# Ledger of designs, part 203: peptides against a protein of PDB entry 3NZW

Target 1, 212 residues: chain A of PDB entry 3NZW
Amino acid sequence: TTTLAFRFQGGIIVAVDSRATAGNWVASQTVKKVIEINPFLLGTMAGGAADCQFWETWLGSQCRLHELREKERISVAAASKILSNLVYQYKGAGLSMGTMICGYTRKEGPTIYYVDSDGTRLKGDIFCVGSGQTFAYGVLDSNYKWDLSVEDALYLGKRSILAAAHRDAYSGGSVNLYHVTEDGWIYHGNHDVGELFWKVKEEEGSFNNVIG
Target 2, 222 residues: chain B of PDB entry 3NZW
Amino acid sequence: QFNPYGDNGGTILGIAGEDFAVLAGDTRNITDYSINSRYEPKVFDCGDNIVMSANGFAADGDALVKRFKNSVKWYHFDHNDKKLSINSAARNIQHLLYGKRFFPYYVHTIIAGLDEDGKGAVYSFDPVGSYEREQCRAGGAAASLIMPFLDNQVNFKNQYEPGTNGKVKKPLKYLSVEEVIKLVRDSFTSATERHIQVGDGLEILIVTKDGVRKEFYELKRD

## One batch from the design tools (peptide; made by RFdiffusion4, then SolubleMPNN)

Design b2_p24_5_s3 (from b2_p24_5, 12 letters changed)
Fold by OpenDDE base, seed 2:
Structure b2_p24_5_s3 (fold): chain B 212 residues (1-212), chain C 222 residues (1-222), chain A 24 residues (1-24)
Amino acid sequence: as target 1 above (212 residues)
Amino acid sequence: as target 2 above (222 residues)
Amino acid sequence: FREAYEAFEAESPPSLRRWELGLP
């Protein structure tokens, strides 16, 4: 798995691969590793598929309840704290989660929190999470700047996941790409790695470790 | 080491069509190298046009199916006989599975039916309740043999239009029920040849808007 | 139970293993 999110002048880019594994078996190439909690809030998934899917869906319910009770959308800080508190209660039980809660509120603006099953909760501008995270960081950190255009930022997110998919055996399938702004998240499509790789290689003259 | 689980073998397969879905399973039940039964159905009509199979440890599979059937019953009681949608069924099954997160059902679960638009739907679950809607899924002993075949023949992976120099992929299209049945039969006959835990009989449940029908085919009995 | 299950799962066929979204 490779998931990433970063803040820039145009909001937040979220990009994830879509491979699930069971040991050395590719269980799926089409897993949705982004949960759309509400029109302004996303959650990413890494770790145990069931743990992430179950608890982030649960989180969505909690966020909706907050909205109903408080007549206001939940903050990214509060949403991430709910999840953090939950996993902390299960500390030592064997949950496996590495998640990013990404969203926009009027109070916070575009915000990213990292939450994992160890109880760590971090606010930041750039996170890559998963077995391929270091590969993604290699590309992302090399090209990141706050002043990226939306187009360049989207490409950088996509390209970073592609790099990870290329090098990490546990990442692949496709890239799902999101742009989060004050108006909410926008889905920027599913990009099959098989097609994307050759396109990028040709256009960039990159991936020269592969002949053909 | 303490092992509360067994493995009863077998293989299951779901494929979604445009306006239908199929869920198939062999009827062999084994323990280790011994055949317990040559006809033990493992694909069930659960009502509301939902078919289900939980393959792996049969005791756990049966328990899960019973719980789900009961869930369907109570859903009708609580919601004025409302039909349980396939997506809601999937969510319910997730909760059944994840409820035993720390002592899981040792099963790979697949359900099939029609979505609310009348389109074929297949959902697959891991032992602890992660789930995904897919066009096809193989589960059980021979899943590793069948799934790549389905990738190629249902989703047309690695197929290109002739004369395009590999530049144009074969377009995705729905398969007819007849074509799907052929694929299912070929899958199981092939799996039976290469896996000792698969064989004896093949039962296919076909879900359409008109309900669930069953087909049965003999497999090798070796 | 967790340790016992995980040990058992590691030797199980892939169809009977939990799906993983790989972490480091």
Scores: peptide ipSAE 0.510, ipTM 0.850, DockQ to the pose 0.804
Fold by OpenDDE base, seed 5:
Structure b2_p24_5_s3 (fold): chain B 212 residues (1-212), chain C 222 residues (1-222), chain A 24 residues (1-24)
Amino acid sequence: as target 1 above (212 residues)
Amino acid sequence: as target 2 above (222 residues)
Amino acid sequence: FREAYEAFEAESPPSLRRWELGLP
């Protein structure tokens, strides 16, 4: 798995692969590793597929309850805290989760929180999470600027996941890409790694370790 | 050593068509290298045009299916006999599985039916309740033998239009019920040849708007 | 139980293993 999120002048980019594994077995190439909690809030998944899917869906329900009770969308800080508190209650039980809660509120602006099953909760501008995170960081860190255009930022997110999919055996399938703005998240499609790789190689003249 | 689980073998397979879905399973039940039964059905009609199989440890599978059937019953009681949709069924099964997150049902679960638009639907679950809707899924002992075949023959993976230098993929299309049945039969006959935990009989449940029908085929009995 | 289960799962066929979204 490789998931990433970063803040820039145009909001937040979220990009994830879609591979699930069971040991050496590729269980699926089409897993949705982003949960759309509400039109302004996203969650990413790494770790146990069931743990992430179950509890992030549960989180979505909690966020909806907040909206109903308070007649206001939940803050990214509060949403991430709910999840963090939940996993903390299960500390030592064996949950496996590495998640990012990404969203926009008028109060906070574009915001990213990292939450994992160890009880860690961090606010930040750039996170890569998963077995391929170091590969993604290599590309992302080398090209990241706050002043990226939306187009360049989307490409950078996609390109970083592609790099990880190339080098990490546990990452692959496709890239799912999101852009979060003040108006909410926008889905920017599913990009099959098999097709994307050759396209990028041709356009960039990159991946020269592979014969085309 | 503490080991509350067994493995009763077998294989299951789901394929979704345009306006139908198929869930198939062999009827062999084993423990280790001993055949317990040559005809122990493991694919069930659960009502509301939903078929279900939970393959692995049979005791856990049976328990899960019974719980789901009971869930369907109570859904009718609580919601004025409303039909349980396949997507709602999938969510319910997730909760059944994840409710035992720390003592899991040792099963690979697949359900099949029609979605609310009348399109074929297959959902697969891991032992603790992660789930995904797919066009096809193999589960059980011979899943590793069958799934790559389904990738190629249902989803046309690694197939390209001739003369395009590999630049144009074979277009996706729905398979007919006859084509799906052929693929299922070929899958199980092939799996039976290469896996000792698969064989004896093949039971296929076909879900259409008209309901669930069953077909049975003999498999190798060695 | 967890340790015993994980050991058992590691020896299980792929179909009977939990799906993983790999972590480091």
Scores: peptide ipSAE 0.511, ipTM 0.845, DockQ to the pose 0.816
Fold by OpenDDE base, seed 4:
Structure b2_p24_5_s3 (fold): chain B 212 residues (1-212), chain C 222 residues (1-222), chain A 24 residues (1-24)
Amino acid sequence: as target 1 above (212 residues)
Amino acid sequence: as target 2 above (222 residues)
Amino acid sequence: FREAYEAFEAESPPSLRRWELGLP
């Protein structure tokens, strides 16, 4: 798995692969590792598929309850704290989760929180999470700047996942790409890694370790 | 040391068509190298046009299916005999599975039916309740033998239009019920040849708007 | 039970293993 999120002048980019594994077995190439909690809030999944899917869906319910009770959208801080508090209650039980809660509120602006099953909750501008995270960081950190255009930021997110998919055996399938703004998240498609690789190689002249 | 789990073998397979879905399973039940039964159905009609199989440890599978059937019953009681949709069924099964997150049902679960638009639907679950809707899924002992075949024959993976130098993928299309049944039969006959835990009989449940139909075919009894 | 299950799962057929979204 490789998931990433980063803040930039245009909001948040979220990009994830879609491979699930069971040991050496590729269980699926089409897993949705982004949960659309609400139109303004996204959750990413790494670790146990069931743990992430179950609890982030649960989180969605909690966020909806907040909106009903408070007549206001939940903050990214509060949403991530709910999840963090939940996993902390299960600390030591064996949950496996590496998640990012990404959203945009008027109060907070574009916001990313990292939450994992160890009880860590971090606010930050850039996170890569998963077995391929170091590969993604290699590309992302080398090209990141706050002033990226939306187009360049989307490409950078996609390109970083592609790099990870290339080097990490546990990452692959496709890239799911999101752009989060004050108006909500926008889905920017599913990009098959097989097709994307050759396209990028041709256009960039990159991946020269692979002969076509 | 005590092991609460066993492996009863077998294989299951789901394929979604345009306006139908198929869930198939062999009827062999084994323990180690001993055949317990040559005809023990493992694919069930659960009502509301939903078929279900939970393959792996048969005791856990039966328990899960019974719980789900009971869930359907109570859903009717609580909601004025409203039909349980396949997506709602999938969510319910997730909760059944994840409710035992720390002592899981040792099963790979597949359900099949029609979605609310009348399109074929197949949902697959891991032992602890992660689930995904897919066009096809193999589960059980011979899943590793069958799933790549389904990737190629249902989703047309690695197939390209002739004369395009591999630049144009074979277009996706729905398969007819006859084509799906052929694929299912070929899958199980092939799996039976290479896996000792698969054989004896093949039961196929076909879900359409008209209900659930069953077909049975003999497999090798080796 | 967790450790026992994980050990058992590691030797299970792929179809009977939990799906993982790999972490480091």
Scores: peptide ipSAE 0.515, ipTM 0.850, DockQ to the pose 0.809
Fold by OpenDDE base, seed 1:
Structure b2_p24_5_s3 (fold): chain B 212 residues (1-212), chain C 222 residues (1-222), chain A 24 residues (1-24)
Amino acid sequence: as target 1 above (212 residues)
Amino acid sequence: as target 2 above (222 residues)
Amino acid sequence: FREAYEAFEAESPPSLRRWELGLP
């Protein structure tokens, strides 16, 4: 798995692969590793598929309850705290989660929190999470600037996941891409790694370790 | 070694068509190398045009199916006989599975039916309740043999249009019920040849807007 | 129980394993 999120002048880019594994078996190439909690809040998934899927869906329900009760959108800080508190209650029980809660509120602006099953909760501008995270960081860190255009930022997110999919056996399938703005998240499609690889190779002249 | 589970073998297969869905399973039940039964159905009509199979440890599978059937019953009681949608059924099954997150049902679960638009739907679950809607899924003993075949024949993986130098993928299209049945039969006959835990009989449940139809075919009995 | 189950799961057929989204 490779998931990433970063803040820039245009909001937040979220990009993830879609592979699930069971040991050395590719269980699926089409897993949705982004949960759309609400129109302005996203959660990413790494670790146990069921743990992430179940509890992030639960988180969505909690966020909705907040909205109904408080008649106001939940903050990204509060949403991430709810999840963090939940996983902390299960500390030692064997939950496996590496998540990013990404969203926009008027109060906070574009915001990213990292939350994992070890009890860590971090606010930050750039996170890569998963077995392929170091590969993604290699591309992302080398090209990241706050002043990226939306187009360049989207490409950078996509390109970083592609690099990870190329080197990490546990990452692959496709890239799902999101742009989060003040108006909410926008889905920017599913990009098959096989097709994307050859396209990028041709356009950039990259991946010269592969002949074809 | 501590092992509270058994493995009763068998294989299940779901394929979604445009306006139908199929869930198939062999009828062999086995423990280790001993055949317990040559006809033990493992695919069930659960009502509301939903068919279900939970393959792996048969005791857990049966328990899960019974719980789901009961859930359907209570859903009707609580919601004035409203039909349970396939997506709601999937969510319900997730909760059943994840409710035992720390002592899981040792099963691979597949359900099939029609979505709210009348399109074929197949949902698959891991033992602890992660689930995904897919066009096809194989589960059980011979899943590793069948799933790559389904990738190729249902999702047309690694197939390209002739004369395009591998640049244009074969377009996705829905298969007819006849084509699906053929694929299912070929899958199970092939699996039976290579896996000792698969054989004896093949039961196929076909879900359409008109209800659930069952077909039975003999498999090799060795 | 967790450790015992995890050991058991590691030896189980792929169809009966939990889906994983790889972590480091």
Scores: peptide ipSAE 0.521, ipTM 0.868, DockQ to the pose 0.767

Design b2_p24_5_s4 (from b2_p24_5, 13 letters changed)
Fold by OpenDDE base, seed 1:
Structure b2_p24_5_s4 (fold): chain B 212 residues (1-212), chain C 222 residues (1-222), chain A 24 residues (1-24)
Amino acid sequence: as target 1 above (212 residues)
Amino acid sequence: as target 2 above (222 residues)
Amino acid sequence: FEQAYREFEARSPPSLRRWELGLP
């Protein structure tokens, strides 16, 4: 798995792969590792598929309840804290989760929190999470600037996942790409890694370790 | 050491068509190398045009299916006989599975039916309740033999248009019920040849807007 | 039960679906 999120002048980019595994078995190439909690809030998923899927769906329900009770959207800080508190209650029980809660509120602006099943909760501008995270960081950190255009930022997110999919056997399938702004998240499509690889190789002249 | 789990083998297969879905399973029940039964159905009509199979440890599978059937019953009681949609059924099954997160059902669960738009739907679950809607899924003992075949024949993986030098992928299209049945039969026939835990009989449940139809075919009895 | 569950996790199929974290 490779998931990433980063803040820039245009908001937040979120990009994830779509491979699920069971040991050495490729269980699926088409899993959705982003949950759309509400129009302004996303959650990413890495670790145990059921743990992430179950509890982030639960988180969505809690966020909706907040809206109903408080008559305002939940903050990214509060949403991430709810999840963090939940997983902390299960600390030592064997949950496996590496998540990013990404969203926009008028109060906070564009915000990213990292939350994992070890109880870590971090606010930050750039996170890569998963077995392919180091590969993604290699590309992302090398090209990241706050002043990226939306187009360049989207490409950078996609390109970073592609790099990870190329090197990490546990990452692959496709890239799901999101842009989060003050107006909410925008889905920027599913990009098959097989097709994307050759396109990028041709356009950039990259991946010269692969001949054809 | 105490082992609460057994493995009864078998294989199941779901494929969604445009306006139908199929869920098939062999009827062999086995422990290790000993055949317990040559006809033990493992694919069930659960009502509301939902068919279900939970393949692996048969005791767990049967328990899960019974719980789901009961869930359907109570859903009707609580919601004035409203039909349970397949997406809601999938969510319910997730909760059934995850409710035993720390002592899981040792099963691979697949359900099939029609979505609210009348399109074929197949959902697959891992033992603790992660689920995805897919066009096809094989589960059980011979899943590793069948699933690559389904990738190729249902989703046309690694197939290209002739004369394009591999530049144009074969377009995706729905298969007819006849084509799907043929694929299912070929899959199980092939699996039976290469896996000792698959054989004896093949039961196929076909879900359409008109209801659930069952077909049975003999498999090798070795 | 814990040991049995660990053995269960090691079995395939059925096996737990993972989105690997890359933990050692």
Scores: peptide ipSAE 0.274, ipTM 0.783, DockQ to the pose 0.475
Fold by OpenDDE base, seed 5:
Structure b2_p24_5_s4 (fold): chain B 212 residues (1-212), chain C 222 residues (1-222), chain A 24 residues (1-24)
Amino acid sequence: as target 1 above (212 residues)
Amino acid sequence: as target 2 above (222 residues)
Amino acid sequence: FEQAYREFEARSPPSLRRWELGLP
């Protein structure tokens, strides 16, 4: 798995691969590793597929309850804290989660929190999470700028996941890409790695370790 | 050592068509190298046009299916006999599975039916309730033998249009029920040849807007 | 129970394993 999120002048980019594994078995190439909690809030999944899927869906319900009770959208800080508190209650029980809660509120602006099953909760501008995270960081860090255009930022997110998919055996399938703004998240499509790789290679003249 | 699980073998397979879905399973039940039964159905009509199989440890599978059937019953009681949609069924099954997250049902679960638009739907679950809607899924002992075949024959993976130098993929299209049945039969026939835990009989449940029908075919009894 | 499951899982076909979204 490789998931990433980063803040820039245009909001937040979220990009993830879609491979699930069971040991050496590729269980699926089409897993949705982004949970759309609400129109303004996303959760990413790494670790146990069921743990992430179950609890982030549960988180969505908690966020909706907040909106109903408070007549206001939940903050990214509060949403991530709910999840963090939950996993902390299960500390030692064997949950496996590495998640990013990404969203936009008027109060906070574009916000990213990292939350994992160890109880860690971090606010930050850039996170890569998963077995392929270091590969993604290599590309992302080398090209990241706050002042990226939306187009360049989207490409950078996609390109970083592609790099990870290329090197990490546990990452692949496709890239799912999101742009989060004050108006909510926008889905920017599913990009099959098999096609994307060759396209990028040709356009960039990159991946020269592979002969076409 | 403490070992509360067993493996009863078998294989299951789901394929979604345009306006139908199929869920098939062999009828062999084994323990180790011994055949317990040559006809132990593992694919069930659960009502509301939903078929279900939970393959792996049969005791857990049966328990899960019973719980789901009961869930359907209570859904009707609580919601004025409203039909349980396939997506809602999938969510419910997730909760059944994840409710035992720390002592899981040792099963690979597949359900099949029609979505609210009348399109074929197959949902697959891992033992603890992660689920995904897919066009096809093989589960059980011979899943590793069948799934690549389905990738190729249902999703047309690694197939290209002739004369395009491998640059144009074969377009995706829905398969007819007849084509799906052929694929299912070929899958199980082939799996039976190569896997000792698969054989004896093949039961196929076909879900359409008109309901669930069953077909049965003999497999090798070796 | 988790240990027992994992031990059994290790001897089982891939279909009966939990889906993993790999962590480091």
Scores: peptide ipSAE 0.506, ipTM 0.843, DockQ to the pose 0.879; fails the geometry check
Fold by OpenDDE base, seed 2:
Structure b2_p24_5_s4 (fold): chain B 212 residues (1-212), chain C 222 residues (1-222), chain A 24 residues (1-24)
Amino acid sequence: as target 1 above (212 residues)
Amino acid sequence: as target 2 above (222 residues)
Amino acid sequence: FEQAYREFEARSPPSLRRWELGLP
């Protein structure tokens, strides 16, 4: 798995691969590792597929309840805290989660929180999470700038996941790409790694470790 | 050593068509190297045009199916006999599975039916309740043998248009019910040849807007 | 129960294993 999110002048880019594994078995190439909690809030998944899927869906319900009770959208800080508090209650029980809660509120602006099953909760500008995270960081950190255009930022997110998919055996399938703005998240498609790889290789002259 | 689980073998397979879905399973039940039964159905009509199989440890599978059937009953009681949609059924099954997160059902669950638009739907679950809608899924003992075949024949993976130098992928299209049944039969006959836990009989449940139809085929009894 | 499951899972076919979204 490789998931990433980063803040930039145009909001937040979220990009994830779509491979699930069971040991050495590729269980799926089409897993949705982004949970659309609401039109303004995304959750990413790494770790146990069921743990992430179940509790982030539960989180969505809690966020909806907040909106109903308080007559306003939940903050990214509060949403991430709900999840953090939940997993902390299960500390030692064996949950496996490495998640990012990404959203845009008027109060907070574009906001990313990292939450894992150890009880760690971190606010930050850039996170890569998963077995392929170091590969993604290699590309992302080398090219990241706050002033990226939306187009360049989207490409950088996609390209970072592609690099990880290339080097990490546990990452692959496709890249799901999101742009989060004040108006909500925008889905920027599913990009098959096989097709994307050859396209990028040709256009960039990159991935020269592979002979076509 | 504490071991509450067993493995009863077998294989199941779901394929979604345009306006139908198929869920198939062999009828062999085993323990270790012994055949317990040559005809023990493991694919069930659960009502509301939903078919279900939970393959692995048969005791857990049966328990899960019973709980889901009961859930369907209560859904009707609580919601004025409203038909349970396949997506809602999938969510319900997730909760059934994850409710035992720390003592899981030792099963791979697949359900099949029609979505609210009348399109074929297949959902697969891991033992603790992660789920995904897919066009096809194999589960059980011979899943590793069958799934790559389905990738190639249902999703047309690694197939390209002739004369395009591998630049144009074979387009995705829905398969007819006849084509799907052929693929299912070929899958199970092939699996039976290479896996000792698969064989004896093949039961196929076909879900259409008109209801659930069952077909049965003999497999090798080796 | 978790330990028992994990030990059994380690010897099981892939379809009877939990789906994982790999962590480091």
Scores: peptide ipSAE 0.505, ipTM 0.853, DockQ to the pose 0.885
Fold by OpenDDE base, seed 4:
Structure b2_p24_5_s4 (fold): chain B 212 residues (1-212), chain C 222 residues (1-222), chain A 24 residues (1-24)
Amino acid sequence: as target 1 above (212 residues)
Amino acid sequence: as target 2 above (222 residues)
Amino acid sequence: FEQAYREFEARSPPSLRRWELGLP
């Protein structure tokens, strides 16, 4: 798995691969590793597929309850705290989760929280999470600037996941790409790694370790 | 030593068509190298045009299917005989599975039916309740033998249009019920040849808007 | 029971394993 999220002048880019594994077995190439909690809030998944899917869906319900009770969308801080508190209660029980809660509220602006099953909760501008995270960081850190255009930021997110998919055996399938703005998240498509790789190789002249 | 689990073998397979879905399973039940039964159905009509199989440890599979059937029953009681949709069924099964997250049902679960638009639907679950809707899924002992075949023949993976130098993928299209049945039969006959835990009989449940139909085929009885 | 499951999982076909979204 490789998931990433980063803040820039145009909001948040979220990009994830879609591979699930069971040991050496590719269980799926089409897993949705982003949960769309509400039109302004996303959760990413890494770790146990069931743990992430179950509890992030549960989180969605809690966020909806907040909206009903408070007549206001939940903050990214509060949403991430709910999840963090939940997993902390299960600390030592064997949950496996590495998640990013990404969203936009008027009071917070674009916001990213990292939450994992160890009880860590971090606010930050750039996170890569998963077995391929170091590969993604290699590309992302080398090209990241706050002042990226939306187009360049989207490409950078996609390109970073592609790099990880290339080097990490546990990452692959496709890239799911999101842009989060003040108006909510925008889905920027599913990009099959097989097709994307050759396209990028041709256009960039990159990936020269692979003979076409 | 105490062992709460067993492995009863077998293989299951789901494929979604345009306006139908199939869920198939062999009828062999084994323990270790002994055949317990040559005809023990493991694919069930659960009502509301939903078929289900939970393959792996048969005791856990039967328990899960019974719980789900009961869930359907209570859903009708509580909601004025409203039909349970396949997506709602999938969510319910997730909760059944994840409710035992720390002592999981030792099963690979597949359900098949029609979505609310009348399109074929197949949902697959891991032992602890992660689930995904897919066009096809193999589960059980011979899943590793069958799933790559399905990737190639249902989803046309690694197939390209002739004369395009690999630049144009074979277009996706729905398969007819007859084509799907052929693929299912070929899958199980092939799996039977290479896996000792698969064989004896093949039961296929076909879900259409008209209901559930069953077909049975003999497999190798070795 | 978690231990028992993990032991069985290690000896089981892939379809009976938990799906993992790999972590480091």
Scores: peptide ipSAE 0.505, ipTM 0.845, DockQ to the pose 0.899; fails the geometry check

